# Peptides against a protein of PDB entry 4HTP: the designs that were tried, part 185

Target 1, 231 residues: chain A of PDB entry 4HTP
Amino acid sequence: SQTVASHVPFADLCSTLERIQKSKGRAEKIRHFREFLDSWRKFHDALHKNHKDVTDSFYPAMRLILPQLERERMAYGIKETMLAKLYIELLNLPRDGKDALKLLNYRTPTGTHGDAGDFAMIAYFVLKPRCLQKGSLTIQQVNDLLDSIASNNSAKRKDLIKKSLLQLITQSSALEQKWLIRMIIKDLKLGVSQQTIFSVFHNDAAELHNVTTDLEKVCRQLHDPSVGLSD

## One batch from the design tools (peptide; made by RFdiffusion4, then SolubleMPNN)

Design b2_p26_1_s3 (from b2_p26_1, 14 letters changed)
Fold by OpenDDE base, seed 4:
Structure b2_p26_1_s3 (fold): chain B 231 residues (1-231), chain A 26 residues (1-26)
Amino acid sequence: as target 1 above (231 residues)
Amino acid sequence: SSAEKHKKELEEILKEFGKHRKELEE
């Protein structure tokens, strides 16, 4: 079945997240999220115009925006140190080189950018001069690859995990990889609360999530912002 | 055709998502 997520580039989500992160005010952060959400709903309505019973929802995006609330996927089993080693290998970075050391020692403040402890930002600066300008993945494809990683982690298939990670990395820009890393680590650092995201999505979203703890159910039941829980 | 119009509509909406990428590349 066709989904909105199968059409929306992951790059567009990452661009939205980057704008949210860069925005100083809460109102501006909300605006950027709302614009993305409105576009999503508009696309959904157009895509499913002749189909009344669709299970498609904002869930594929929401689970990437709120990765801490992910309950469908098992643990990825991926840490910053694993990613550091993978990048060193993939980019053929000298092990004693500045960039390799930055990735490995991401917690140690290397003087200039104050990004100590944010592996994704450190990775971004290493990747920026080395990666493609534009990625090719859709939101659905990213979710499929993340599902694969989680499944293979559960099955202890390290080789298949590496394969999926390589697909993510090789098909993503530096900016997309920055956000992908944050999604995997489950810390987006958007500067906006979960409650704010829910409130923008739907007035009843926080309540329904508190009761169900099911992000997919929240996205499906409250797909229409004009239809409440009591309706 | 109706199908072509629908496809065009979807493409136009997808462009709305992409407007923001241009702003960041600038």
Scores: peptide ipSAE 0.440, ipTM 0.886, DockQ to the pose 0.800
Fold by OpenDDE base, seed 5:
Structure b2_p26_1_s3 (fold): chain B 231 residues (1-231), chain A 26 residues (1-26)
Amino acid sequence: as target 1 above (231 residues)
Amino acid sequence: SSAEKHKKELEEILKEFGKHRKELEE
């Protein structure tokens, strides 16, 4: 079945997240998220205009924005050290070179940017001069690849995990990879709370999530901002 | 056709997602 996520570029989500992160005030952060959400709802309504009872919702995006609330997908089994080694291999970085050492020692302040402890930011600066400017993945394709990683981790298929990671990396810009890393590590550093994200999505979202702990259910049941839990 | 109009509508909405990318790169 057709989904909004199968059409929306992952790059557009990442650009929105970047705008949110760079915004200083809560109101501006909220505005950027709301603009993305409104566009999503508008696209949903147009895509499904002649279709009733669709299961499509904001869930494919929401689970990437709030990755710590993921309950459907199993653990990735991926840490920063694994990603560092993968990037060194993929980019053919000298093992004793500056960039390889930055990735491996990401917790130590070695650079001018003050990004110590944020692996995603360190990776971004290494990737920026080496990767494509715009990725080709949709939100659906990103989720499919992440599902593959989780499934293969559960099955202890390390080679297949690597294959899926390589597909993500080779089809993503540096900015997209920055955010992808943060999604995998489950720390987006947006500067806006989970409660705020829920409140912008729907007034009853936080309450429904507190009861169900089911992010998909929240996104599906509260798809329309004008329809509450009591309706 | 109605299908062509629908396709164009979807394409225009998709442009709304990416309109700010140029602003971000500046």
Scores: peptide ipSAE 0.460, ipTM 0.892, DockQ to the pose 0.738; fails the geometry check
Fold by OpenDDE base, seed 2:
Structure b2_p26_1_s3 (fold): chain B 231 residues (1-231), chain A 26 residues (1-26)
Amino acid sequence: as target 1 above (231 residues)
Amino acid sequence: SSAEKHKKELEEILKEFGKHRKELEE
């Protein structure tokens, strides 16, 4: 069955996240998230026109926006050091070169950007001159690849993990990879709280999540912002 | 056709998602 996530480019989510991050005020951050959510709901309504019983929801996006709340997908087993090594290999970076050293020593302030400790930002600057300008992945495809990584990590299939990571990397822009890294590491640095995200999504979302700890259930049951838990 | 109209509608909504991408690249 067709889902909204199968149509929405991952690039558009990343652009939204970038706008949220760049915004200084809480109100602007909320506005950017709301605009994305509203577009999602609008697309959902159009896509599922005349279909009464759909299980499709905002969950595919929400689990990427709030990756720390992920309970369905198992651990990736991926750390910054693994990604650094992968990028060095993939980009054929000299191991003693400036860019390789930046990736490996991401915790040490080496430059004027003040990005020490933020591997995703360091990776972004290394990737920007080397990667595709536009990615090709949908939100669903990203989730499928992430599911594959988690599953293969559980199964200790390291080669298959690498394969899925390579697919993610090679089909993503530098900006998309920045956000993908943050999703994998489970730290988006958006500057908005979980509570704020839930509040924008639905008034009852935080409460339902506190009870169920099920992000998918929250997204499905509270898909319509006008329909509450008591309705 | 109704199908074409529906497709166009979906395409238009998808464009709304991407309207800000150009702003980030500039």
Scores: peptide ipSAE 0.447, ipTM 0.888, DockQ to the pose 0.747
Fold by OpenDDE base, seed 1:
Structure b2_p26_1_s3 (fold): chain B 231 residues (1-231), chain A 26 residues (1-26)
Amino acid sequence: as target 1 above (231 residues)
Amino acid sequence: SSAEKHKKELEEILKEFGKHRKELEE
């Protein structure tokens, strides 16, 4: 079945997240999220104009924005040290070189930008001069690859995990990879609370999530911002 | 055709997502 996520570029989600992170005020952060959500709903309405009983929802995007609430997808089994080694190999970085050491020692403050402890930011600066400017992945394709990683981790198929990671990396810009890393590690550092994200999505979203702990159910049942739980 | 109009509408909405990428490239 056709979904909004199969059409929306992952780059556009990452651009929105970057704008949210760079915004200093809560109101500006909320505005950027609301603009993305409104565009999503508008596209949904147009895409499904002649179809009733559609199960498509904001869930594919929401599970990437709130990765700590993921319950459907199993653990990735990926840590920063694994990613560091993968990038060193993939980019053919000298092991004793400055960039390789930055990735391996990401917790040590070595830079002027105060990025110590944020592996995704360190990776971004290493990737920026080496990666393509624009990625080609949709939100659906990113989720499919992440599902593959989780499934293969459960099955202990390390070679297939590496294959899916390589597909993500080779088809993503440096900015997209920064956000992808944060999604995998489950720390986006947006500067907005989970409660704020739910409140912008729907007035009843926080309550329904507290009862069900099912993010997909929240997104499907509260797809229309004008229709409440008691409706 | 109706199908062409619908396709064009979807393309226009997709451009609304991408308008912010230009701001970051600047």
Scores: peptide ipSAE 0.434, ipTM 0.885, DockQ to the pose 0.798

Design b2_p26_1_s4 (from b2_p26_1, 13 letters changed)
Fold by OpenDDE base, seed 1:
Structure b2_p26_1_s4 (fold): chain B 231 residues (1-231), chain A 26 residues (1-26)
Amino acid sequence: as target 1 above (231 residues)
Amino acid sequence: SAEEKHKEELEKILSEFSKHRKELEE
């Protein structure tokens, strides 16, 4: 069956996340998230107009927005140092060059940008002049590749992990890769709390998550903002 | 056709996502 995630470009999620991050006020951050969510729900209703009792939900997006709450897929086994080495190899960066050193020494950036410890931001600036301007991945495809990485990490298949990472990287813009890195590392730095994200999604979302610890269940059961837990 | 109209509706909604992307690239 068709899902919303199979249609929505990953680039659009990344653009929303970037807008949230750039926004200074809580209200503006909430507005950007709400706009994305409303568009998602509208698309869901249109896509499934003739189908009742679908299992499709906001979960494919929510698990990328709140990656620390991911429980379905296992650990990726990917750290910043691994990504740094991968980018150096992929981009054919001189190992002693400025850009390679930036990636490897991401915790002590020599630059004026307060990006100390934010590997994703450092990677973004290295990638921006070298990557595609527009990515081609859907949210579903990103999740499929992330599932592959987690599965292959569990199976200790490093070659297949690298293959999936290369697919993600080669089909993503620099901006998309910035957010993808943050999703993998499980730190989006949005400037909004988990509670705020849940409250915007549904009034009962935080409560249901506290009881179930199941993000998919939260998204599926509370997909309609007008229908509560008691209904 | 009903199918064509449904496709057009979906495309319109998808375009709402992309508007935000264009605003960020400008």
Scores: peptide ipSAE 0.405, ipTM 0.873, DockQ to the pose 0.793
Fold by OpenDDE base, seed 4:
Structure b2_p26_1_s4 (fold): chain B 231 residues (1-231), chain A 26 residues (1-26)
Amino acid sequence: as target 1 above (231 residues)
Amino acid sequence: SAEEKHKEELEKILSEFSKHRKELEE
């Protein structure tokens, strides 16, 4: 079945996240998220105009925006050190070179940008001059690849994990990879709370999540912002 | 056709997502 996530570029989500992160005020952060959500709902309504009983929802995006609330897929088993090594290999970076050392020693303050401890940001600067300007992945494809990684991690299939990671990396811009890394690490650093995200999504979202702890149920049951839990 | 119009509508909505991306890249 066709889903909104199968049509929306991952790049567009990442751009939204970047805007949210760069925004200083809560109101501006909320605006950027709301704009993305409204576009999503509008697309959903158009896509499913003749199909009333669809299970499609904002869940594919929401689980990437709130990756710490992910409960469907198992752990990725991926750490910053693994990603650093993978990037060094993939980009053929000299192991003793500046960029390789930045990736490996991401926790050590390298004096210039104050990004100490933010691996995704360090990776971004290394990737920016070396990666595609535009990625090709949809939100659905990203989720499929992440599902594959989690499944293969559970099955201890390291080679298949690497394959999926390589697909993600090679089909993503530097900006998309920055956000992908943060999704995998489960720390987006948006500067907006989970509660705020839920409140923008639906007035009853926080309550339903508190009861069910099921992000998919929250997204499906509260898909329509005008229909409450008691309705 | 109705199908073509529907496709055009979807493409138009998708373009709204892309506008936000373009604004960030400028």
Scores: peptide ipSAE 0.399, ipTM 0.870, DockQ to the pose 0.793
Fold by OpenDDE base, seed 2:
Structure b2_p26_1_s4 (fold): chain B 231 residues (1-231), chain A 26 residues (1-26)
Amino acid sequence: as target 1 above (231 residues)
Amino acid sequence: SAEEKHKEELEKILSEFSKHRKELEE
């Protein structure tokens, strides 16, 4: 079945997240998220115009925006140190080189940029001159690869984890990888609360999530912003 | 055709997503 997530480029989500992060005011952050969400809903309505009772929802995007609330996937088993080593290998960085050391020592302020402790930002600057300008992955494809990583981590298939990570990395821009890293580490640093994201999505979203702890159910049941829980 | 119009509509909506990306790349 066709899903919105199968059509929306991951790059567009990342661009939205970047705009949210760069925005100083809460209102501007909300605006950027709302614009993405409205476009998603509009696309959903057009895509499913002749189909009733579809299970498609904002969930594929929401689970990437609120990765801390992920309950469907098992743990990735991926830490910053693993990613650092992977990037060093993939990019063939000298182990004693400046960029390798930046990735490995991401917690230590070594530079003028206040990026200390943010591995994703450090990775971004290392990747920017080395990666594709535009990625090719859809939101669905990203989720499929993340599902694979989680599944293979559970199965202790390290080789397959590496394979899926390589697919993510090689098909993503530096900006997309920055956000992908943050999704995997489960810290987006958007500067907006979970409550704010839910409130923009639907007035009843926070309440439903508090009761169900099921992000997919929240996204499905509250897909229409005009239809409430009591409706 | 109705199918072509539907495809065009979808493409138009998808382009709305990409507008924001272009703004960041400038």
Scores: peptide ipSAE 0.414, ipTM 0.875, DockQ to the pose 0.821
Fold by OpenDDE base, seed 3:
Structure b2_p26_1_s4 (fold): chain B 231 residues (1-231), chain A 26 residues (1-26)
Amino acid sequence: as target 1 above (231 residues)
Amino acid sequence: SAEEKHKEELEKILSEFSKHRKELEE
């Protein structure tokens, strides 16, 4: 069955996240998130206009926005050092070159940008001159690939993990990869709290999540912002 | 057709997502 996530480009989510990160103050951050969410709900209503009992929800996006609350996927088994090595290999970076060293020594302040310790930002600058300007992945495809990574990590299939990572990387812009890295590492650095994200999504979202710890259930049951838990 | 109109509506809504991306690239 068709889902909203199967239509929405991952690039559009990443652009929203970038806008949120760059925005100063809670109000502007909320605005950008709300705009994305409203568009999602609008698309959902149009897509499912003739279907009353759909399980489709904001969950595919929400689990990428709040990756620390992921409970369906097992651990990816991916760390910054693994990604650094992968990028060095994939981009054929000289091992003693500046870019390779930046990726490997991402914790050491080497530059003027103050990006020390933020691997995703360091990766972004390395990738920007080397990657596609526009990615081709939908949110659903990103989730499918992440599911594959988690499953293959559990199965200790390193080759298949690499395959899925390569697909993510080769089909993503530098900006998309920046956010993808943050999703995998489970630190988006949005500057907005989990509670704020929930409050914008639905007034009862934080409460339902606190009780159930089930992000999919939260997204499904509280899909309509006008329908509360008591209704 | 009703199907064509529905497709056009979906495409229109999808275009709303992409507007924000273009703003960041500028």
Scores: peptide ipSAE 0.409, ipTM 0.873, DockQ to the pose 0.803

Design b2_p26_2_s1 (from b2_p26_2, 16 letters changed)
Fold by OpenDDE base, seed 1:
Structure b2_p26_2_s1 (fold): chain B 231 residues (1-231), chain A 26 residues (1-26)
Amino acid sequence: as target 1 above (231 residues)
Amino acid sequence: SAAAEQAELEAFLAELRAEREKRAAE
């Protein structure tokens, strides 16, 4: 069945996250998230206009925005060091070169940008001159590839993990990869709390999540902002 | 009706893309 996530480019989510991160004030950060959410809900209504009782919800996006709350997908088994080595190999970076050393020693402050400890930002600057300008993946496709990675990690299929990672990397811009890395590492650095995200999504979202710890149930049951838990 | 539904969906998608582009330029 068709989902909203199958029609929304991953680039759109990444652009929204970038705007949130660059915003200084809490109100501006909330505005950018609200605009993305409202657009999603409008698209849902249009896509499912003639279909009742759909299970489609904001869950595919929410699980990428709040990756630390993921409970359905198993662990990726991916750390910064693994990604560094993968990029060095994929981009054919000299092992003793500046860019390879930046990726491997991302925790050590070497640059003027103050990006020490943020692997995703270090990777972004290395990728910017080397990657395509526009990615081709939808949110659905990103989630499918992440599911594959988690499943293959559980099955100890390292070659298949690498295959899925390569698909993500080769079909994504530098900006999209920056945010994808943060999703995998489960640290988006948005400057807004989990509570704020839930509050913007639905007034009862935090309460329902505290009881169920199920992000999909939260997104599905509270899809309509006008319908509460007591209704 | 299927063709009309598809046309409406495409028009809506085009509108959403235009709105996103406008926001990205601000």
Scores: peptide ipSAE 0.087, ipTM 0.710, DockQ to the pose 0.466
Fold by OpenDDE base, seed 5:
Order: structure tokens, then C-alpha cells, then sequence
Structure b2_p26_2_s1 (fold): chain B 231 residues (1-231), chain A 26 residues (1-26)
């Protein structure tokens, strides 16, 4: 079955997240999220025009936007230090070089940009001159790779984890990798609350999530903003 | 027809991509 997530580039989500993060006001942040959501719903309606019983929903995107609420996927077992080492290896960075040290010592303010403690931002600046300008992954492909990482972590298959990470990295721009890192570490720093995201998605979303703690169920049952829980 | 539906979907996808590109350029 075709899904919206199989057609939406991961880059589009990342661009939206970047706009949200850069926006100062709550209203502007909400606008950017709403535009992405509306586009998604419009595409869903077109894709499934002749199909009434589809399980497709906003869930593939929502679980990346609210990664702290992930319950289906097990722990990745990935920390900043592991990513740092991987990038040093992949990019063939000198171990005693400035960029390698920035990644390894990400908690220490070494740069002029005030990015101390934000590994994703430090990684972004290291990756920007070295990575693809445009990624090729869809949201579905990103989720599939993340599922693989979590599964292989549970199975203690470190080599397969590395393989999936390499696929993510080599097919993503620096900006996409910045957001991917934040999704993995479960801190997007969007400047909007979970409640705000739910309220924009559907008026009953926060309530349903509080009861069920099932993000997929929330996205599926409340996919139509005009149909409430009591309907 | 399935072919017509596919063509409509592709046209719609192209439109959405164009809109996203326009927003990204702004």
C-alpha cells in the first residue's frame, strides 16, 4: 500500500523544522507546521481518493517531530560520542584536527557560534562543506533505517547498526543530518511545546494521547481535523 | 482508469513539489 511518507522527501520535513526553529514568534512557528501538515493532508486525500479503509496517517512524520513520545521503536543505543567517532572515521578527519576535536568535545565552548552542548549544530558546521547539498531519502526510508537501527541494537548487532547509520549519513545533506541527529537524541529544540503541536494537529489530540499514549492511534483516529472523538 | 489516476497523482505531486520549492525560495 502506498503511503504519503513514501512520497515526501525527508528534506521537506527538515526544511520545515528549520523554519520553525528560526521563527521567533509562536504564531509563525505554528504557521510553518500548519503549512506542512495541510500539504500532507492534501496529498493524503489525493493519494487515497478512491480508498476508504487506509491505515496511512501523519504518524511517520509525527514520530519524527515528537521523538520523545516514540513507543513503537526501541532504544537506538546511540550517543553523541558514537556519532562523533563515526563522523571522524567516515569523513577521514584528522584525529588531532580542529573538526574532530569539536565533535569529540562538543560540550566545551570552542567555537564563536555559542553552540556548546548542541552536538547537532556542531556536526552541521563540520558537515556543511563536506556533504551533499540535497538528500535523496523519503520520510518512510528514514523511518525504515531508524527501525533497523533500533532492532539491531536490541539484537546487539553493532556492524548492522553502523551500516544503517552510514546509509542515513551518505544520502543526507548537512541540514538533514542536523535534524536526524536531534531526532535520534530526542531533542529537536523547536521552541514549541508538545501541546502546541497536538493542538495544531487536532483539537482532541492531546486528550487522546494522554489516555492512550499511542501516537499512531492518535494520528490515525484523528487524521481528519473536522471529525472529533465524540463523532 | 488506473493510468489516468496515476497521471493525476503525478501531476498533483509535481504541483506540491513546485509549491514547496516556491516556499523554500521565499
Amino acid sequence: as target 1 above (231 residues)
Amino acid sequence: SAAAEQAELEAFLAELRAEREKRAAE
Scores: peptide ipSAE 0.117, ipTM 0.738, DockQ to the pose 0.480
Fold by OpenDDE base, seed 3:
Structure b2_p26_2_s1 (fold): chain B 231 residues (1-231), chain A 26 residues (1-26)
Amino acid sequence: as target 1 above (231 residues)
Amino acid sequence: SAAAEQAELEAFLAELRAEREKRAAE
């Protein structure tokens, strides 16, 4: 069955997240999220016009926006140090070079940008001159690859984990990889709270999540902003 | 017809893509 996530480029989500992060005020952050959400719902309605009983929802995007609330997918087993080593290898960076050292020592302040401790930002600057400008992955494909990583981590198949990571990396822009890293590490640094995200999604979303702790259920049951829990 | 509905959907999807691309360029 066709899903909205199979048609939405991962780049679109990343661009939205980037806009949210760069926005100074809560209102502007909310606006960017709302625009993405509204577009998603509009697409859903068009895609499923003749099919009222579908399981498709905002869940594929929501689980990437709120990765700390992920319960379906098991742990990735990926840390910043692993990613650093992978990038050094993949990009053939000199081990004693400036970029390799930046990735490995991401917690140490280097340069004027104040990005100390933010591995994703450091990676972004290293990747920007070396990666493609536009990625090719959809949100569904990203989730499929992340599912593969989690599954293979549980199975202790390191080679398959690496394979999936390479697919993510080679098909993503530097900006997309920045956000992908943050999704994997489960820290988006959006400057907007979980509560705000839920409140924008649906008035009853926070309550339903507090009871169920199930993001998919929240997204499915509260897909329509005009239909509440009591309806 | 199913073909007409599919064509309409494709046109709509194309429009949405164009809008997203426009927003990304802003």
Scores: peptide ipSAE 0.026, ipTM 0.635, DockQ to the pose 0.410
Fold by OpenDDE base, seed 4:
Structure b2_p26_2_s1 (fold): chain B 231 residues (1-231), chain A 26 residues (1-26)
Amino acid sequence: as target 1 above (231 residues)
Amino acid sequence: SAAAEQAELEAFLAELRAEREKRAAE
């Protein structure tokens, strides 16, 4: 059976995350997340109209929004330095050039943007003039590629890791890559707490997660915002 | 019919996509 994630562009999630990040107030941040979530649930209802027993849930998106809570997927084995080197190679950046040095020395302030220590932002500015304006990946495809990376990392298949990374990169805009990097590094910097995300998702989500530490279970059991844990 | 249901679903999905795209453009 098809999943909602197979129909939702990764770009849509990234745009939502970008709006959340740019929003100053908690209320606006919540609004953007809620709109995305509501749209997802609506999509789910339509897609699964004739199927009552589906395992499909918000989990594919939630695990990207709260990557620090990922328990199913093993470690990627990817750090900023690896990504920096990959980008230098992929973009054919001069090794002693300004952009290459920015990526490699991301912890040191090098420019006027004050983005020291945020590799994803530094990468974004390097990528913006060089990459696609819009990506083509769905949320499912992104998760599949990330699964591949984790699996191949476990298997010590470095070449296959690179292949999957290249697929992610070449099919993503600069903005999408910014968020993808943050997902891989497991720090989205949304300015909204995990508790807030859970509370918007479902009133019982935080409690269930605290007990189970299983994000998929949380998303499945509490898929319907009107059905609580006690029901 | 199954074909009609599929067409309705596709139309609905297209609408949802368009709505998301509109929001992304704002």
Scores: peptide ipSAE 0.105, ipTM 0.717, DockQ to the pose 0.416

